# Peptides against a protein of PDB entry 4M9S, part 14

Target 1, 135 residues: chain A of PDB entry 4M9S
Amino acid sequence: SRGLVGVECITPYSYKSLAMALQRCVEVLSDEDRSALAFAVVMPPGVDIPVKLWSCVIPVDICSNEEEQLDDEVADRLKRLSKRGALLSGKRMPVLTFKIDHIIHMFLKHVVDAQTIANGISILEQRLLEIGNNN

## One batch from the design tools (peptide; made by RFdiffusion4, then SolubleMPNN)

Design b1_p10_3_s1 (from b1_p10_3, 7 letters changed)
Fold by OpenDDE base, seed 3:
Structure b1_p10_3_s1 (fold): chain B 135 residues (1-135), chain A 10 residues (1-10)
Amino acid sequence: as target 1 above (135 residues)
Amino acid sequence: SEFFDFSNIY
């Protein structure tokens, strides 16, 4: 089932006030965690996404090319983001997944660089195609 | 930052 993509989230907070609060959260992140958060914009909101799919778009600069190590590094970044409150939510069972909420996703669409969004979507599409062709 | 532009929230 396609998640309700495109529905504006109704929040009790003004968008501006929430955006200012989120800006402060983003500014205190490490460079690697901030990068991970930026690319989270390409994921559909409200969906529990397995780490394997996150690893398709989250950039990892210094890591082994082994898939298991890449997934572990991505998972660590997503875990740190989930500890920052509303940025992400994680679930360990039945499989390790992370979800971006609608309101955070809407914020990211507003503030993440347009070229970054376009690149992330392109990369995700390519990786999904590769996965599909290998099955 | 490299990925974020917050100018539009003001």
Scores: peptide ipSAE 0.531, ipTM 0.913, DockQ to the pose 0.536
Fold by OpenDDE base, seed 4:
Structure b1_p10_3_s1 (fold): chain B 135 residues (1-135), chain A 10 residues (1-10)
Amino acid sequence: as target 1 above (135 residues)
Amino acid sequence: SEFFDFSNIY
C-alpha cells in the first residue's frame, strides 16, 4: 500500500470509503499496535517525528526502564504500523522517524475517543516540557 | 475497542 501524501482533498464519499477500509485495517491489529495507532493521533501530521518523541506517548510495557529499550519497542510497533496500509511512513536515515499522513490523521481524529486524545496530548506536553527543561 | 469508535463514520 502506498501513502496518501499526494491526496489534497477527499470528498465525503471518498472519505467514507477510505474510512471503511481503514477500519478494517485497525480491526486486524493487535491490541498493542492498535493502542499505538490510537495515540498517534496526538502527533502533528505530515512531520517526520523522531522515535524518541513517539515514545513519549506510545504506551509500552517493558521489563527495563531504559529509554533505549523503550525506543526500540516503540520503533517496532511503528514499523508494524507502517507495513499495515498507509498508516505511517518510516524513514531510517539519517535518523529513524515516523510520519502520519494528513488523511490518516484526519481519520484518527474522528474515530479515536476524545478522552484518549486529550490524555495523549497532556502526556505529550508533559514529556516535552521535561525534555525541554533538561536541555 | 478501548480507543476507537467507528459509529460516526457511517
Scores: peptide ipSAE 0.529, ipTM 0.913, DockQ to the pose 0.531
Fold by OpenDDE base, seed 5:
Structure b1_p10_3_s1 (fold): chain B 135 residues (1-135), chain A 10 residues (1-10)
Amino acid sequence: as target 1 above (135 residues)
Amino acid sequence: SEFFDFSNIY
């Protein structure tokens, strides 16, 4: 039974209204959480992504020398975003993951500047290559 | 905003 990926056809009007609501949500975020949300656009929607992969693209200004602390900081930001509307959905089991919804992702693709998207993709690709080479 | 341009939603 192929689960009907319900194409929620959001009407343009519903999308505009939702987009306006999301704009207000974005504007009240902290600078750190806002930047994290911007770079979330590079992740595929509807997929549970481990925190380790999120940490490849989420910018952190104060880096601890401990990798575990970096993941924890990223996780905290993603947790805060998950509490703000429907921005992200988190799972704790079996592994801590976060998922961006298709609707939110579509919104981000429309409002995040092209340079940020391009930079985020490049950074992700570079970090994935580094991880792959170290294994 | 540094990362966002909302002009496309209007």
Scores: peptide ipSAE 0.530, ipTM 0.914, DockQ to the pose 0.542
Fold by OpenDDE base, seed 2:
Structure b1_p10_3_s1 (fold): chain B 135 residues (1-135), chain A 10 residues (1-10)
Amino acid sequence: as target 1 above (135 residues)
Amino acid sequence: SEFFDFSNIY
C-alpha cells in the first residue's frame, strides 16, 4: 500500500507533527480535490472501494449527468489525491479502486466538520439504497 | 476551508 502504512503515531508530538503536515497538504489542494478528500471520511479505512461507491459521495459540480462521465470525474479527483502520497492509495487492476489508510482516516475524522460527516454518511446510505433497489 | 477545521490540531 502507498502512503503512511508503516507510520505509527506513538506520541502526541508525533501525531501533531503529522497532522500539521497533512494540514499543509490539504491547504494546497484545489477546492474540488479538497472537497473530495473531505467526503473520503465516510469510507471505511483500509478497504479498496470501487469508484462507483466513491461517486456516491464525492461532489461533482459541473459535468454531464451521465454516470460514466461522473465516475470518470470522480476517478480523476481520487487519482490526484493518490498522487499526493499518503492521502489515498489507488489500485487499477482488476477494478479501479481507492483506499484510505487508517491514519489518514483518523486525521479526517478530527478535522472534517461534523455536519459534513453526517451529510456524507446520509448521502452514502441513500445512494446505496437506491442502487440496491434498482438491481 | 469549507469542510475543514484545523483548530483541534493546535
Scores: peptide ipSAE 0.533, ipTM 0.914, DockQ to the pose 0.534

Design b1_p10_3_s2 (from b1_p10_3, 7 letters changed)
Fold by OpenDDE base, seed 4:
Structure b1_p10_3_s2 (fold): chain B 135 residues (1-135), chain A 10 residues (1-10)
Amino acid sequence: as target 1 above (135 residues)
Amino acid sequence: SSLFDFSNVY
């Protein structure tokens, strides 16, 4: 495979340089934040996603019995990711949401373990279905 | 196993 450098990308950076920068960003993350970033790949890019939906796929090792606390923990992780380069962008108003950029998403699709992606998609689909059925 | 593989980035 030719890798990411063989894909046309609209960026002010060379694709190689961008990939290297992103790799460095990922490598310096904590294990928990790195895990959150990996599962971010299952979200559609360019869409403001509410924290509740992020919580469907972002793994939290210590789960609280309160759903609200889970959302808060997920939000904290996503906030940290948003402060690391261009990994995520957060929006506070009117509702707290996070968005993954198309370029970042493409990068993640290339470097995140395939099984992790598959598992994340399955989990998201299942939980979205459950939410949809209950409401 | 690692969640990320950067071997094929380039």
Scores: peptide ipSAE 0.523, ipTM 0.903, DockQ to the pose 0.602
Fold by OpenDDE base, seed 3:
Structure b1_p10_3_s2 (fold): chain B 135 residues (1-135), chain A 10 residues (1-10)
Amino acid sequence: as target 1 above (135 residues)
Amino acid sequence: SSLFDFSNVY
């Protein structure tokens, strides 16, 4: 029995109050940024993840097939999320990475549609396999 | 279908 060590996030706020605050943050996002945040749930919390891996799951409607433009657009969305209520935290050096905190991740797991989560995981797995086969 | 469901927050 893998006991899910429930990281009891001791926040100064009640769980309900925190959830309501986060809900408000989500509601004021653009459709694009809100979509990016939804798919952020597939990433492990507390880990600095490079933009390349984020680009595997963040949906971007780009007319150009250039991978460089995809990474830039994803980075811009993640940067905006990092500025709004610290939904993400970014590091520029040595490489550009973003991290989702445990509290935010826990919230997303409860509110993001289950099918969206499943799809995101499937997409990530597929893209990682493709990257591995091209090396 | 919405990406988010906040009904379980309350």
Scores: peptide ipSAE 0.527, ipTM 0.907, DockQ to the pose 0.520
Fold by OpenDDE base, seed 5:
Structure b1_p10_3_s2 (fold): chain B 135 residues (1-135), chain A 10 residues (1-10)
Amino acid sequence: as target 1 above (135 residues)
Amino acid sequence: SSLFDFSNVY
């Protein structure tokens, strides 16, 4: 099948080469980091998203239930992803944010399980509503 | 991984 190879995008790499590289990057991630990357697809590309919003969708099942600890754990995962090629970009000022680029997002949208994407969007929407109602 | 499907990448 042509899949992503047939998609037109502006990149210094051929799309096939980029897709192969990204697949390899995904395969060598830990289960936790790979899960975080999968759910990153629910965020809009090209936008600097605060860690608090990432924490609404990135699954964390082992750490403390303290909000600060949850945000720190999510930040650590996103930071690791930002150090793995072009998966994410982080900014520290004025607040800690992470951004997924359009090309990476397009790749994820193609390879992440459709039900996972749908579930992630639903979870994000629900938690955003809860945050809004509690403010 | 159950989260990823690379069968349609190529």
Scores: peptide ipSAE 0.519, ipTM 0.902, DockQ to the pose 0.635; fails the geometry check
Fold by OpenDDE base, seed 2:
Structure b1_p10_3_s2 (fold): chain B 135 residues (1-135), chain A 10 residues (1-10)
Amino acid sequence: as target 1 above (135 residues)
Amino acid sequence: SSLFDFSNVY
């Protein structure tokens, strides 16, 4: 199996060390935050994505069906992830957005379950289609 | 089943 160890990284850290650090970061997350991180892999890296679009794929179990509460809960999860190393980067202006970096995205593609990725993409496509049809 | 599998990392 081709591991991440052989991939060139633009960081000053060894790729192996970075992968180990990221693994530890993932392992200490709550189940909810870890799930959010897993589904973050379906987003294009290096792009500031509005919370509304993140809410299309980030699973939320306990929130009410109110759309505003969903976005707030998703935002809170993404904010927590942004505080865990370089997992995500948030921007508040003009609209709250989050971005996944290429390195993190590449890591996630290797470690997130393939079926989860496929499901996430399918869900995103479906929900984007629904949003597009309502406009 | 876990969302993550780190066996392919190393």
Scores: peptide ipSAE 0.524, ipTM 0.904, DockQ to the pose 0.588

Design b1_p10_3_s3 (from b1_p10_3, 6 letters changed)
Fold by OpenDDE base, seed 3:
Structure b1_p10_3_s3 (fold): chain B 135 residues (1-135), chain A 10 residues (1-10)
Amino acid sequence: as target 1 above (135 residues)
Amino acid sequence: MSYFDFSNVY
């Protein structure tokens, strides 16, 4: 079992300074964008992830039962987060994807509450199983 | 419910 030695991304930023910057970013977010950022912690860092997979874990309070509308709402939230600098990186081609960087992901692991992380992982696993069984 | 806890950073 090759333990993925988590490349401790040596950030040029001090842990404290980056955490403070993240806190300031969180404070100015809407409730919906803040929740989206929290659940981003369950995604693997450094990977361009399609919106469809993001939609498995990003909570949406008021959504149409239409899957397409859910994806659009999730995409809008992720787009807003990507405009906040280093929080997320979006890519439109060939498919709309979003990526969380290693540094941001590492700090999210530290500051997001343990229950949210556990819930997010559980939800993601459940949704992936559902997708796999429908193919 | 607050998703974030920064208390451990300080």
Scores: peptide ipSAE 0.460, ipTM 0.888, DockQ to the pose 0.525
Fold by OpenDDE base, seed 5:
Structure b1_p10_3_s3 (fold): chain B 135 residues (1-135), chain A 10 residues (1-10)
Amino acid sequence: as target 1 above (135 residues)
Amino acid sequence: MSYFDFSNVY
């Protein structure tokens, strides 16, 4: 069964409208939520990603070294993003996950600076290696 | 630090 990767052809008009909407959304975000949105570009679109993996790339300035607090803070940021313009979709069962929409992800690839993307990928790879070595 | 560049959208 060839999964119809529906190439949602974003019309240039839809793209401009989405771009304008996203720009407005970005402008009203807090610095913390804006950074979280930027780093969301490194996640594969259309996949339910556990909060633990999101926490590998979302920058959190938490003074407390408790891992549980990190995941909670990341989850809160992702929840806020999910409420704004359907940037993310959250699922609570069976495990709390967040998914980036294909259209949003495509747009982020065009507007997030290349250095941020490269840094995010490097950070994710490093953290995944650390998790893999500790198991 | 600006994470976004919208110059290529318009």
Scores: peptide ipSAE 0.462, ipTM 0.889, DockQ to the pose 0.524
Fold by OpenDDE base, seed 2:
Structure b1_p10_3_s3 (fold): chain B 135 residues (1-135), chain A 10 residues (1-10)
Amino acid sequence: as target 1 above (135 residues)
Amino acid sequence: MSYFDFSNVY
């Protein structure tokens, strides 16, 4: 089992303290926000990703099939996550984007279920292909 | 359904 213990993180925090803090943060999230965070693992770290791409992998249960409403719901979830400190970083200009940092991404890779990661990647790839074909 | 497993963190 590749524990986080073997991962060198560029952080002023001790590994244990950071991991504990992040675990607590995840545990207090709503189910919706927690699921959004889980699927954030499929995004490349350190890159500002438009909400449209996030919407390809973030599960939304109660929204109209309208793309605008879907993106808004996803954006709201990501905004909530961004308010939880280092989980995500949002930018509003020039377009609304969110970024996952390397440290958080590394953490997620270790704690998110492997099947969820695999599924998320597959879903993202499929959605990207669909977007590409419809343009 | 839980997406997270923290058993390997510590």
Scores: peptide ipSAE 0.458, ipTM 0.885, DockQ to the pose 0.599
Fold by OpenDDE base, seed 1:
Structure b1_p10_3_s3 (fold): chain B 135 residues (1-135), chain A 10 residues (1-10)
Amino acid sequence: as target 1 above (135 residues)
Amino acid sequence: MSYFDFSNVY
């Protein structure tokens, strides 16, 4: 699936129109997909991120402690987001990755609450340290 | 729980 590649906000009108469209997309998401989208704000835009790294910050309410099952659930959520308003773009080869576009990331920084952003960054930092120490 | 605030968009 393709994200909003090549879309740039060049006028206040364009910004408002895009923001309204994205707001509508967010409002129709399930609670699970909406939470996943909120935490996507902590990822760097324009980078193909492996599902394993997404799973570090995407909250999963009901799942087994099995890492594989967690990754599968996260992947499913990200796939749904990639099909809804081009919120993400997925790539299957060589490994399954998802990318947030710059314009979507900018939107999220504007509308996601500051506490959620701070929490997400803290969680990501902690998980990355754990991964780094175990390798 | 709401993660989003759209009040500052408009």
Scores: peptide ipSAE 0.461, ipTM 0.888, DockQ to the pose 0.534

Design b1_p10_3_s4 (from b1_p10_3, 6 letters changed)
Fold by OpenDDE base, seed 4:
Structure b1_p10_3_s4 (fold): chain B 135 residues (1-135), chain A 10 residues (1-10)
Amino acid sequence: as target 1 above (135 residues)
Amino acid sequence: SSFFRFDNVY
């Protein structure tokens, strides 16, 4: 699927049609990828975000507490999402980053549970503070 | 618990 980066705004009708298409894309995701997508809503749209920051909020159940393994698992999920309906766009060089488009983000803001959004923001804020204080 | 507000998406 083609990216939506060039779209600045959509009409209500366009949104409904797009929302239906996006909903179908979400429905066919695995539970793990769907959860990752849900928490992607807490990231600022249109910004290339390093995997390390994604790993602060994407829920992952891994057998190891190693940060490297966490980042790898998160990256894999984000990669899969980038291949599904242009939900994300990835960039490998110079640093592996992922970006959520404004339209996708707008969609997520309307369909992701409010409690999930609130929790995700809180988690991200806490992790960012920890990173900042440990610099 | 579901992450999304529409049906069949958790």
Scores: peptide ipSAE 0.352, ipTM 0.818, DockQ to the pose 0.362; fails the geometry check
Fold by OpenDDE base, seed 5:
Structure b1_p10_3_s4 (fold): chain B 135 residues (1-135), chain A 10 residues (1-10)
Amino acid sequence: as target 1 above (135 residues)
Amino acid sequence: SSFFRFDNVY
């Protein structure tokens, strides 16, 4: 029995009220967490994404080039976002992953700057190619 | 530089 992913039809009104609430949530975030949330729009919704892939698009100013430090910093940001309402959902097993919900993703598609979305996609594509070539 | 397009967010 393929569970019918019930398309919860969000009414326009529910969307508007949710959008207003989400906007307020975004405004109180730190600059670092807000930037991480913006780039979350490039990820497919409803999919558990490993931290390594998140680290490809989330901008982090790290003084050290250690890969472990990058993943840890990204993970910390994503963890903070997961604690702020329903922005992200974290899963620790079998590996640490984060998922953006369809509703949040739909919101981000409307409010994140188009250039930011385009840049994020380009960066993700480039980093994925680099990872693929190094394996 | 705002990553978000909010009408009133400077």
Scores: peptide ipSAE 0.357, ipTM 0.804, DockQ to the pose 0.346
Fold by OpenDDE base, seed 1:
Structure b1_p10_3_s4 (fold): chain B 135 residues (1-135), chain A 10 residues (1-10)
Amino acid sequence: as target 1 above (135 residues)
Amino acid sequence: SSFFRFDNVY
């Protein structure tokens, strides 16, 4: 699925209409998909991010601590988001990645709770440090 | 818990 590639916010009216549409999309998501979308704000926009890195910040409640199950569940959530309201763009080859575009990222920065953003950044930083120390 | 600042999103 394609994100909002080529869409530019030229006028305040365009921004308002887009924001309203996106808000409606958020409101109809499941709790788990909405949580995933909220934490997407910590990712840099316009970058193809591997699922492994998404799994560092996307909250998943699984019975097993198996990493493969975690990545699969995260991937499923991101796939659903990519098919709804152009919230993400997925790429399967060479590696499964997801990208948040600048417009969606800008929207999230304004509507996601500040504490959630701060928590997400802290979690991502911690996980990246752990990955770096194990390599 | 609400992740969004929308009143109807929990």
Scores: peptide ipSAE 0.352, ipTM 0.812, DockQ to the pose 0.357
Fold by OpenDDE base, seed 3:
Structure b1_p10_3_s4 (fold): chain B 135 residues (1-135), chain A 10 residues (1-10)
Amino acid sequence: as target 1 above (135 residues)
Amino acid sequence: SSFFRFDNVY
């Protein structure tokens, strides 16, 4: 079990000041975007993650059963989060991906409900198994 | 349903 050595990201900001700023950012988000941000905690930080994998954990209440629409809705949410600056980083080429930075990830680990984190991990694991079995 | 701990303090 290679413990993910939590790279303590050296931030120029004090954790407290960053946490306060990020809390304010979270408070002004829509319910949809706030939910997406919460579940971003289950992703490995510093990795460009394809939208397809994000769609495994981002909750979507109103989407057609079409997988393509799900990915589009998830992408829209992640795009909005990326526009808030430090929350996510988007990359369009070669494939649309989003990345959570170590600092933001560390923040989320402290403020997201433990049950939400556990549920998100479980859901991700389940969906990855399903994808692996279909390939 | 708040996914964040600080939202439950209120």
Scores: peptide ipSAE 0.356, ipTM 0.804, DockQ to the pose 0.372

Design b1_p10_4_s1 (from b1_p10_4, 6 letters changed)
Fold by OpenDDE base, seed 2:
Order: sequence, then C-alpha cells, then structure tokens
Structure b1_p10_4_s1 (fold): chain B 135 residues (1-135), chain A 10 residues (1-10)
Amino acid sequence: as target 1 above (135 residues)
Amino acid sequence: SSYFDFSNIY
C-alpha cells in the first residue's frame, strides 16, 4: 500500500488531526524503531533510497559491525516502519529501497529535534564522502 | 522520547 500518498493538508484542523494520529504511531514504536524514524527525516522525501544509504544514518546498537548484518538490521527496522501507519514505503525490486512520503517528512521536520536533524545530516554527508572516496 | 518533541503540534 502506498500509505498516505495523496493526502493533503487542506485545513489546519486536518493537519492537526493527522499530526495527532502520527504522534500516536510514533509513541507506540519501540525505541529502536523510533530512532530509525527520527533519522528518516534526513532523507529526501519522495525518493526511493537504497538500504545502503539508510544504513548511513540509522543507528544500530547491538548488531555486528559487519556491513552485511548492519544492512539487514536497518532493513528490518525500515520494514517494520513501513507496516506502521504508512510511515515508509518499501520496494524490493530491483533493489530493496525505502521511501518517505512528503507528508510524513513534513511531520518529522516539525517534531524531530533540530539537533538530531543537524547531526543526521552531518553523519550522512560524512559517510557519503567516505563511500565516494573508497570507490 | 529522546528525539521527538510534539509540543509544536498543539
């Protein structure tokens, strides 16, 4: 399901109602899934992002530092988020990707703390540079 | 939570 694709905020009331619903969704998440969702704000909305890039910003605590396992753990978290209130949309083919919709992204920009956003952007930039230099 | 502030919603 494409989740909230096509949902538009036509009135302040509609926006508030949607925001409240999303808040409830966030509050019932596990800590690890909630953190993953927070850092999803760093990704551009409406773009299918490969798991490899998601793994650049999604924090993983217990998983091995092995790259393969990290990607799998990140993918699992993103999959769970995709099943919760259409927070993300996943595609398996041709490459596993996840996309954050514009409306969800806007919500996250309003509720994720500014420091987390700034840190996430910085981390993403750093890791992208590292990937680029190693290719 | 540590990452979210919903005070701006209300």
Scores: peptide ipSAE 0.545, ipTM 0.913, DockQ to the pose 0.589
Fold by OpenDDE base, seed 5:
Structure b1_p10_4_s1 (fold): chain B 135 residues (1-135), chain A 10 residues (1-10)
Amino acid sequence: as target 1 above (135 residues)
Amino acid sequence: SSYFDFSNIY
């Protein structure tokens, strides 16, 4: 298949070289960070997303059920991703947010399995509804 | 991995 090589993007790297580099980056991630990256595909690219919204879709099975601890764990994972191959961009002020750029998002759309994408969207929608109902 | 399929990048 033509895959990502045929996708238009602006980068100093060749499309094939970029895809191979990103594949290597994904392969060396921990299971936790790799899972977080997979579900990042459900976020719109180029938008600063608050950690609270990331926590709606990033799977966490280690920390307690306290909301503060959940957000901290998610933030730690996203911070690690931001330091590896610029997979994400963090912004601390005025609110801690993370952003996925268009190039990374295009890559994820091609390599994250369709069922994971569909599940992630459904989970995000459900959690957003819950948040909305609790306001 | 459980989430990724890289066959589509080639």
Scores: peptide ipSAE 0.539, ipTM 0.910, DockQ to the pose 0.674
Fold by OpenDDE base, seed 3:
Structure b1_p10_4_s1 (fold): chain B 135 residues (1-135), chain A 10 residues (1-10)
Amino acid sequence: as target 1 above (135 residues)
Amino acid sequence: SSYFDFSNIY
């Protein structure tokens, strides 16, 4: 099995103005994009994460069971989030990846409900085990 | 909003 080691920021979140701005950004998101952002909290900050790993935790309600279609849907959501600037950073080359910044990650840990965080971690761990066992 | 609680930022 393979695992993804999460890195947590050790500094307290102290940028109230940024937090307020981020709140407004969250409030104008669609439900699906807001959900994706919430679950981004389980990813290690500062790391370029492939879409496939994002798809392990980002909830998708409507798309097909085909993995490729799931990845595309997740990618679309993450792309929209990346257009909001500080929320996510996308990189297309050499492989499509997305990264959450340390500051944004600290914000999410502060405002995302504890149950969502716990569930997201559990889901990610299980999916990673499944991927590892299929290699 | 579901998933989020912003009360702690105030």
Scores: peptide ipSAE 0.540, ipTM 0.911, DockQ to the pose 0.474
Fold by OpenDDE base, seed 1:
Structure b1_p10_4_s1 (fold): chain B 135 residues (1-135), chain A 10 residues (1-10)
Amino acid sequence: as target 1 above (135 residues)
Amino acid sequence: SSYFDFSNIY
């Protein structure tokens, strides 16, 4: 799915009907995919982001603690989200990336719990710092 | 729903 490429929102209320449709999309997700979507709010919109960076914030509780397996699980979740409505858009070349559009990001900022957003940002900052220190 | 509050949509 291409998502809503090129669409920008001014306010969450400008697209009330779309927000209601997105609510329905969220409600039918599995718990795992819904949690992944919630934490997508911490990513900058309109940017093709590698799976490695997504894996810094997407919670994974089932697979082993091996990094490669964690990335695969995250990729699968993001792929499912990209196929459900316009939640994400994916690219396979040159590197597997996923992007959240501005309208979806604005929706998430409006409906995701403030504490979840704060926690996600904190986790991302910590993980990015760790990655930076290892290079 | 966990993580989400849709009350502000309405």
Scores: peptide ipSAE 0.545, ipTM 0.911, DockQ to the pose 0.584

